# Ledger of designs, part 32: peptides against a protein of PDB entry 4N78

Target 1, 186 residues: chain A of PDB entry 4N78
Amino acid sequence: HFQVICRLLGYQGIAVVMEELLKVVKSLLQGTILQYVKTLMEVMPKICRLPRHEYGSPGILEFFHHQLKDIVEYAELKTVCFQNLREVGNAILFCLLIEQSLSLEEVCDLLHAAPFQNILPRVHVKEGERLDAKMKRLESKYAPLHLVPLIERLGTPQQIAIAREGDLLTKERLCCGLSMFEVILT
Target 2, 155 residues: chain B of PDB entry 4N78
Amino acid sequence: MAELQMLLEEEIPGGRRALFDSYTNLERVADYCENNYIQSADKQRALEETKAYTTQSLASVAYLINTLANNVLQMLDIQASQLRRMESSINHISQTVDIHKEKVARREIGILTTNKNTSRTHKIIAPANLERPVRYIRKPIDYTILDDIGHGVKW

## One batch from the design tools (peptide; made by RFdiffusion4, then SolubleMPNN)

Design b1_p10_5_s2 (from b1_p10_5, 3 letters changed)
Fold by OpenDDE base, seed 4:
Structure b1_p10_5_s2 (fold): chain B 186 residues (1-186), chain C 155 residues (1-155), chain A 10 residues (1-10)
Amino acid sequence: as target 1 above (186 residues)
Amino acid sequence: as target 2 above (155 residues)
Amino acid sequence: PFLPVFQPPP
């Protein structure tokens, strides 16, 4: 589903959706969640010491559960604050999945374009084969497919310009070094 | 363009008219040959003349058909070439527009991106000295402070 | 009646 969404929206559509999601998340964080957090901080036990590690994880959990029992049982916290946190979580998850899906699509595009852009696949050399010979063979095999040099040789100036721009756009992908998700987390 | 126009407006219609005229002429020749054969005292000579006219007529028709066919083929070739040129132009425009759209889209999404940073996992350092559990006296929490906090929109 | 003579295309 996310792959289809990525294909349908494209970069522009994804950008718009991500921007809107960021606005929603910001609104939730700066609004209701912030207010609840502030209130919770005020009502939090002033002295909550860590229990001894000897009690184990269950004992420690029970201790904190007991200390925070009144807060956890607060109905509005469960219905509103936790729901908003779930919404934020869902939004973050959505962004992550969109980015992952987009990255997959970009990788596929790069792989498909590679033979046309003088990008040779990493070939596992079997024992006894010379890496250099195999690479040379691959270069020779794909040399006729190099699109930009081909168009530079046979094409009009306009076609050459378009080919170069297209080549650049094809090579430059988000998956190569950019992350949207990291921006969302900040 | 001038050649195509000449083919469409003059040569092909002219060729069609020539074939039609040829048909009419052939009918006249046939009538002539028939009458000549009937009236001629020398039937052999009349037959030879008819054969000659038949051969000439067939040759003429063949010529007219060939000429017309070649003109039609030439017309089609010119039109095909024009269509290819138009297609090339349209493709060029389309590609230019697509590249532009892609650049715009990339600028927009680029604003939402940053360089991939290796997430530094902050090691949660457990405090070395576990403080002895102090008996916690539970104070009642007043939740009325939360009453003024707005209701979240259910999506 | 005059009919043109057929010439094969070159």
Scores: peptide ipSAE 0.057, ipTM 0.651, DockQ to the pose 0.006
Fold by OpenDDE base, seed 2:
Structure b1_p10_5_s2 (fold): chain B 186 residues (1-186), chain C 155 residues (1-155), chain A 10 residues (1-10)
Amino acid sequence: as target 1 above (186 residues)
Amino acid sequence: as target 2 above (155 residues)
Amino acid sequence: PFLPVFQPPP
């Protein structure tokens, strides 16, 4: 699903969605969640000592339940605050999954374009074969497919310019050195 | 442009008219030859004249058809070339616009990105000395250190 | 070769 979304939205659509999600998350964090956190901090018992181990696990649980009874019974915490936290969590997950999906698409594009851009895969050399000889053979094999040099030889000046720009855009992808998710986490 | 216009407005219509006129003329020639043969005392001469007219007529029609066909083909070739040039121009514009849109989109999304912290993967310099896997001796967690924290019952 | 347009005999 996320792959389809990435394909449909493209860079422009993804940017718009991410910006809006960031706004929503910021609004939730600075607004409702912050208010609840402040309220909870005020109501939080100042001194919550560990109960004696003699009370056993049930007794300890009951102790903490009693100490936090007012917090647990706060109806708005369960309904509004937790819902907002879920929304924030979902937004973060969405951003992560979108970035991952986009990265996969970009990698696929790079792989598909590689033969046309003089990018040769690292060939696993079987034991006993000269790496250099194989690489030269591969270079020779793919040389006719190099798009930019081909167009530079056969194309019009306008076509050459477009080919160069297209080549650059194909090579320069976000997955090569940029992260959106890291920005979201900061 | 001038050549195409000449073909469309003058040569092809002119050729069509000439062919039509030739058809009418051929019918007249046929009638003439038939009558001449019937009325002539010298049938051999009349036959030879008919043969001459037939040959000339066929050659003339063939020429007119060939000329017209060549003009039509030339017209089509010129039009095809014009269409190809237009297509090329449209494609160029389309590609230019697409590239521009992509650049704009990339700038916008780029604002939302940061450089991947290349965590200096500290080359885990494999310590040359394969420190013998120190047998993870699970030291039993001594929980007695927590006995002084809280109301621990000294048994 | 330019073949003249056939003109019928008068």
Scores: peptide ipSAE 0.060, ipTM 0.651, DockQ to the pose 0.005
Fold by OpenDDE base, seed 5:
Structure b1_p10_5_s2 (fold): chain B 186 residues (1-186), chain C 155 residues (1-155), chain A 10 residues (1-10)
Amino acid sequence: as target 1 above (186 residues)
Amino acid sequence: as target 2 above (155 residues)
Amino acid sequence: PFLPVFQPPP
């Protein structure tokens, strides 16, 4: 699903969606969640002493339950805060999954373009074969597919310019060194 | 442009008119031949004359049709060439627009990105690093990063 | 051969 979304939206659509999600997250964090946190801090017991270990696990639990009764009751009554936190979490996950899907698409594009851009895979040399000879053969095999040199030889000046720009755009992808998710976490 | 205009405005219409006139002339010749045959005392001579006129008429019509056909073909070739040029221009514009749109889109999404920290170090690096404009470090795209991803895409 | 347009006899 995320792959399809990435394909449909493209870079521009993804950017718009992520910007809007960031706005929503900011609004939730600075608005409702912050207000609830402030309220909870006001009702938080100022002194919470550790009960004696002699009360055992049930006694300790009961003690904390009693001390936090107002908070628990408040949290139970106002499920909105947890819902908002869930929404924030979902937004973050969505951004992560979109970025991952986009990265995969970009990698696929790079792989598909590689033969046309003189980008050769590192060939595993079997024992006894000279790497240089194999690479030369590969280069020779794919040399006719090099798009930019081909267009430079046969194309109009306008076509050459477009081909060069297209080549550059194809090579420059987010997956090569950029992360959106890191920006969201900060 | 001048050649196409001559074809469209003069040669092809002229050829069509010539064919139409030829039709009218053929009818007159036919009438003449019929009357000549009826009135002639020498039927054999009249028949031979009719044959001659028929042959000449057919040859003339064939010539007119051929000339007109060639002119139409030439016109179509010129128009096809013009269409190809127009197509090329449209394609160029389309590609230029697409590249521009892509650049804009990339700028927009780029605002939402930061450089991947290659440092494995767990250090919560304080956000102190000012958004230095991501110098497009033309790092040679180390495609070796792609080596690990290739195994997972079960198509 | 420029086949003249057949002119009917007058």
Scores: peptide ipSAE 0.046, ipTM 0.648, DockQ to the pose 0.005
Fold by OpenDDE base, seed 1:
Structure b1_p10_5_s2 (fold): chain B 186 residues (1-186), chain C 155 residues (1-155), chain A 10 residues (1-10)
Amino acid sequence: as target 1 above (186 residues)
Amino acid sequence: as target 2 above (155 residues)
Amino acid sequence: PFLPVFQPPP
């Protein structure tokens, strides 16, 4: 599903969605969640000491339940605050999954473009075969597929320019060194 | 353009008119030959004259048809070439627009990206100047990311 | 050779 979304939206659409999600997250964090956190901090017991181990697990639980009674009884925390936190979590998760899916799509594009860009796959060297010989053979095999040199030889100046730009755009992908998710986390 | 215009406005219409006129002329020649044969005392001579006119008429028509056909073909070739040029121009514009759109899109998404910190150090170094359009670091694409894709041996 | 446009005899 995320792959389809990435394909449908493209870079532009993904950027727009990510920006809007970031706005929503920011709004939730700075608004409702912040208010609830402040309220919770106000109702938190000033002194919460660890009960003695002598109370046993049930006693300790009861102790903490009593200490946190006001928080537990705060109905709005459960209904609104947790929902908002869930929304934030979902938004973050969505961003992560979109980035991952986009990265996969970009990798696929790079793989598909590689033969046309003089990018040779790493060849398995069988025992006894020289890597250099295999690489030379591959180079020779794919040499006619090098699109930019081919167009430079046969194309118009405009076609050459477009081919070069296209080649550059194909090579320059986010997955090669950029992360959106790291920005989201900041 | 001038050649195409000449073909469309002068040569082809002229050729068509010439063929039409030739049709009329052929009828006249036929009538003449018939009458000449009937009225001539020397039927053999009249027949030979008719043969000569027939040959000439056929040759003339053939020439006119050939000329017209060649002009039409030339016209079509010029038009086809113009269409190809137009198509090429449209394609060029389309590709240019697409590249531009892609660049814009990449800039927009780029501002939402930061360099992958390969350094194990947890310090999310917020890029200091968020305001600068994150220039795609033209770093050599580390295709090692592709190593896990496909049946290739992980080196 | 340009074949002359045949002109009918008068």
Scores: peptide ipSAE 0.069, ipTM 0.649, DockQ to the pose 0.005

Design b1_p10_5_s3 (from b1_p10_5 with T4P T5M)
Fold by OpenDDE base, seed 4:
Structure b1_p10_5_s3 (fold): chain B 186 residues (1-186), chain C 155 residues (1-155), chain A 10 residues (1-10)
Amino acid sequence: as target 1 above (186 residues)
Amino acid sequence: as target 2 above (155 residues)
Amino acid sequence: PVLPMFQPPP
């Protein structure tokens, strides 16, 4: 599903959706969630000591559950605050999945374009084979497929310009060094 | 352009008219040959004349058909060439527009991106001093302070 | 910059 969404929206559509999601998340965080958090901080137990580790994880959990029982059982917290947090979580997950899907699409595009852009795959050298010889063989094999040089030789100036621009667009992808998800987490 | 127009407006219609006229003429020639054969005392000569007219007529029709066919083929070739040129132009424009749109889109999405940083995993340091368990006195929490914040919607 | 096309105009 996310792959289809990425294909449908493209960079432009994804950008728009991500921006809107960020606005929604910001609104939720700065609005209702912030207010609840502030209020909860005011009503939090003033003295809550860390129990001994000897009680184990279950004992520690039970301790904190007991200390915060009244807060956890507050109906509005469960219905409104936790719901908003779920929405935020869903939005974050959506962004993550979109980015992952986009990255997959970009990687696929890069892989498909590689033979046409003089990008050779990593060659597994078997014992006894010379890496250099294998690379030369691959270079020779794919040399006729190099699109930009081919168009530069056979194409019109306009076609050459388009080919160069297209080559650049093909090479530059978000997955090469950029992350949207990291921006969302900040 | 001018050649195509001549083919469409003059040569091909003219060729079609010529074939039609040829049809009517052939009918007249046939009638003549029939009458000539009936009226002629020398049937052999009349037959040879009929054969000659038939050959001439067939040759004429063949020529007209060939000329028309060649003109039609030429017309189609010109049209095909025009379509290819048009397609090339449209493709060029389309590609230019697509590249531009892509550049705009990339700038927009770029605003939402940052360089991939190797996430520094912060090690949570456990406090060294385990505090002694203190007897906890539970105080009731007044939740009325939250009454002004929530929607009160039960889902 | 590694990806200039994704950089906003100055």
Scores: peptide ipSAE 0.207, ipTM 0.763, DockQ to the pose 0.537
Fold by OpenDDE base, seed 3:
Structure b1_p10_5_s3 (fold): chain B 186 residues (1-186), chain C 155 residues (1-155), chain A 10 residues (1-10)
Amino acid sequence: as target 1 above (186 residues)
Amino acid sequence: as target 2 above (155 residues)
Amino acid sequence: PVLPMFQPPP
């Protein structure tokens, strides 16, 4: 589903959606969540020390549960605050999954374009084979597929310009060094 | 352009008219040959004359058809060339627009991006002194309050 | 950002 969404929206659509999601998240964080956090801070125990490890995990958990009893029993926390936090979480998750899906799409595009852009994979050399000879053979095999040089030789000036721009667009992708999710987390 | 116009308006219609006229003429020639053969005392001569007219008529029709066919082919070639030029122009415009849109889109999404960096984990500061061990009485915790919070996501 | 095409115009 996320792959389809990425394909449908493209870069522009994804940008718009992410911007709107960020606004929503900001509104939730600065509004209702902040208010509940402030309220929770007021009811938070003033002194809560770390219990001894000798109590074990169950004992430690019970200790904290007792200290936070009023918070756990706060009905509005469950109904409103947790719902808002869920919405924030869903938005973050959505952004993450969109970025991952987009990255996969971009990688696929790069891989498909590679033979046409003189980008050759590293070849495994078996014992007794010369790497140089194998690479030369590979280069020779794919040389006719180099699109930009071919168009530069046979195409019109307009076609050459379009080919060069297309080549650049193909080579540059977000997955090469950019992250949107890191911005969202800031 | 002038050549195409000449083909469409003059040469091809002219060739079609000529071919139609030839049909009418051939019918007249056939009638003549038939009547001549019937009325002639020398049937062999009349037959030879008919053969000559038949050969001539065939040659004439063949020539007319060939000329017309060549003109039609030439017309089609010119039209095909024009269509290819139009297609090329449209394609160029389309590609230019698409590239422009893509560049705009990339700039827009770029505002929402940063360089991939491994964020350093924040160091958690532990309290310096652990509280003295006091025997804690374990009380069962009811987690039913959390039952309505999780809606399991199947991916 | 590292990629010129994703940078806003100056």
Scores: peptide ipSAE 0.195, ipTM 0.756, DockQ to the pose 0.548
Fold by OpenDDE base, seed 1:
Formats: structure tokens, sequence, C-alpha cells
Structure b1_p10_5_s3 (fold): chain B 186 residues (1-186), chain C 155 residues (1-155), chain A 10 residues (1-10)
């Protein structure tokens, strides 16, 4: 589903969606969630030390449950705050999934373009074969597919310009060094 | 362009008219040949004359058809060439626009990106001082202060 | 910056 969305929206559509999601997340974080966090910090026990290990896991759980009982039972926290947190979480997950899907698409594009851009895959050398000889054979095999050099030889100046720009656009992808998700987490 | 216009407006219509006129003329020639054969005392001469007119008429029609056909073919070739050129131009423009749109889109999404930081996994260092176990004291905490936040129901 | 195309114009 996310792959289809990425393909449909493209970079521009994804950018728009991501920007809107960031706005929503920011609004939620700076609004309701911040207010609840501040309030919770005010009402939090000033001294909530780690219970003694002698209480065991059940005792420790009971201790924290008791200390936070009123907070957990707070109706607004359950309804509004947790819903907002869920929305934030969903937004983050959505962004992550979009980025992952986009990255996969970009990688696929790069892989498909590689033979046309003089990018050769790492060849598995069988025992007894010379790596250099195999690489030369591959280079020779794919040499006719090098699109930019081909167009430079046969194409019009306009076609050459378009081919070069297209080549650059194909080579430069977000997955090569950029992350949107890291921006969302900042 | 001038050649195509001449073909469309003058040569092809002219050829069609000429062919039509030829039809009318052929009918007249046929009538003449028929009457001449019937009225002539020398049937052999009349027949030879009819053969001559028939050959001439066929040659004339063939010439007119051939000329018209060639003009039509030439017209179609010119039009096909124009369409190809137009297609090439449209394709070039389309590609240029697409590249431009892509560049704009990339700049837009680029604003939302940062360099991938290979953050080294910081080893979570366990705090050295295990705080002394404090005796569990159940203290009732009043959280009524939270009632004023949001849609809190003041009971 | 690794990818010039994704950089805002200076």
Amino acid sequence: as target 1 above (186 residues)
Amino acid sequence: as target 2 above (155 residues)
Amino acid sequence: PVLPMFQPPP
C-alpha cells in the first residue's frame, strides 16, 4: 500500500504529506500533550525512588501502580492525551513507512538504471576465473547500453542535455545519503 | 508549408476536377465513336479511329489518375513529416517540463531531509550507584490538580 | 551535502 502511495504521490506529493504531518505532530506535541506532560510533572511524586528489589516484580509493579494510580485513572489522560499520543505515533509510523517505501522504490530505480549508467554489479568470481577478465567481459557486454555516451554520440544537443539531466536525476536519490525520518525525530 | 498548401488547395482539387471533366469528355468521345461507326461506310477505318480514341482516352485517364495519386501521396508524406516534427517538439517540451517539475519536487522534499547520521550506538552505561532501596511507603497522592486540565470534570 | 539536487538554493 505504501509503495503505491509513494508511486502515486511522487516526491512532491510525499513532501506535501510529510509537511502536513509534521505540522500535525508539532501541533499535538506543543499543545495538548505538552500541557498534560507539564501537569503530570507537577503532580508526579517528588520522590519516586526505585523500590527495593526485595519486593520482587509484582511488588515493584504494585508500587508503581499505586504511585501512579490516580494518574492512570485520570479520565482525560486516557481519552485525550493517549489519543493524541496515538495520533503522533501513527503519524511517525506513517512517515517511516513512506520513507521506507520510497527508499525501496529508489533502490529499484537505481538498480534498473545501473546497466545504463555504467554501474556494474559486484560479480561473483567462480574458482579459477580471473576477476579482471570477468569484469572486462561485463563492461564490454553493457557498454552499448551506456545511455549518456550513446546520446552524446548520436543525439541532438537538446537530447544530450536532457539525457545528462536525466542521468543526474537518476543517480541522485534520497536513499543515497538523506533521511526524512531523522528530521521528524528532531 | 507552401508546397503542402498548393497540393491541398490547387493540385489535388484540380486533379479531381480534371478527372471529372475527363469522364464527361470520354462519354462524348464514346458517343462520337459509336455514331461514326454506324454512319461510316468504311467500318474498318471507323474501327481503327475508335481504337485510337480508346487508347488515347485510357492513356489520358491513366495519366490523370497517376498525377493525382502522386500528389496525394506527396501530401500525405509532408503531413506525416510535420506530425513527426510536432511529436518530437512536444516530447522535448514534455521532458523538459517533467525534469523541471522533478527538480522542484526534489528541492521541496529536500527541505524535509537531513544527512543520515550513523550514530554510534551509545552503550547504555548502567548507573554505578544503585540507590539504596527506600522502604515502600504508601502515600495517598491527590491528583485533583489535573481536573483543571482540558475537559476535566470537576466532581 | 551529499545530494545537491535536494539542497535548497543558497
Scores: peptide ipSAE 0.238, ipTM 0.772, DockQ to the pose 0.545; fails the geometry check
Fold by OpenDDE base, seed 2:
Structure b1_p10_5_s3 (fold): chain B 186 residues (1-186), chain C 155 residues (1-155), chain A 10 residues (1-10)
Amino acid sequence: as target 1 above (186 residues)
Amino acid sequence: as target 2 above (155 residues)
Amino acid sequence: PVLPMFQPPP
């Protein structure tokens, strides 16, 4: 599903969605969540001593329940705050999944374009075969597929310019060195 | 353009008209030949004249058809060339626009990105020394240390 | 900068 979304939106659409999600997250964090956190900090018992181990696990639990009773009974915490946190979580997950899907798509594009851009895969040389000979064979095999040199030789100046720009656009992808998700986490 | 216009407006219509006129003329020639043969005392001469007219007529029609066909083919070739040029122009514009849009989109999304922190793959230098699984001696957690911290009811 | 296409124009 996310792969389809990435294909449909493209870079522009993804940028717009991410920007809006960031705004929403920021609004939630600076608004409602912050207020709840402040309130919780105010009502939090200043001195919460660990109960004696003699109370056992049930007694300790009851103790903490008692100490936090006011917090637990805070109705807005259970409803509004948790909902907002869910929304934030969903937004973060959405961003993560979009970025992952986009990265996969970009990698696939890079792999598909590689033969046309004189990018040779790292050849796994079986023991005993000359790496150089295999590499030369691969170079020779894919040489006719190199698009930019082909167009430079046969194409019009306009076609050459477009081919070069297209080549650059194909080579440069976000997955090569950029992360959106890291921006969301800061 | 001048050649195409001449073909469309003058040569091809003219050739079509000539062909129609030729048809009418051929009918007249045929009638003449038939009558001449019937009325002539010298049937052999009349037949030879008919053969000559037939040959001339066929040659004329063949010429007209060939000329017209060549003109039509030439017209189509010129039109095909024009269409190819137009297609090339449209494709160029389309590609230029697409590239531009892509560049804009990339700049926009770029604002939302940061450099991947090459996490220094701390070579988790596998400590060469397989730390012998420190037998987690479960030291019994002496919870008595917590006895002095709690307000617990002394039973 | 690894990807100039994603950087705003200077």
Scores: peptide ipSAE 0.209, ipTM 0.762, DockQ to the pose 0.618

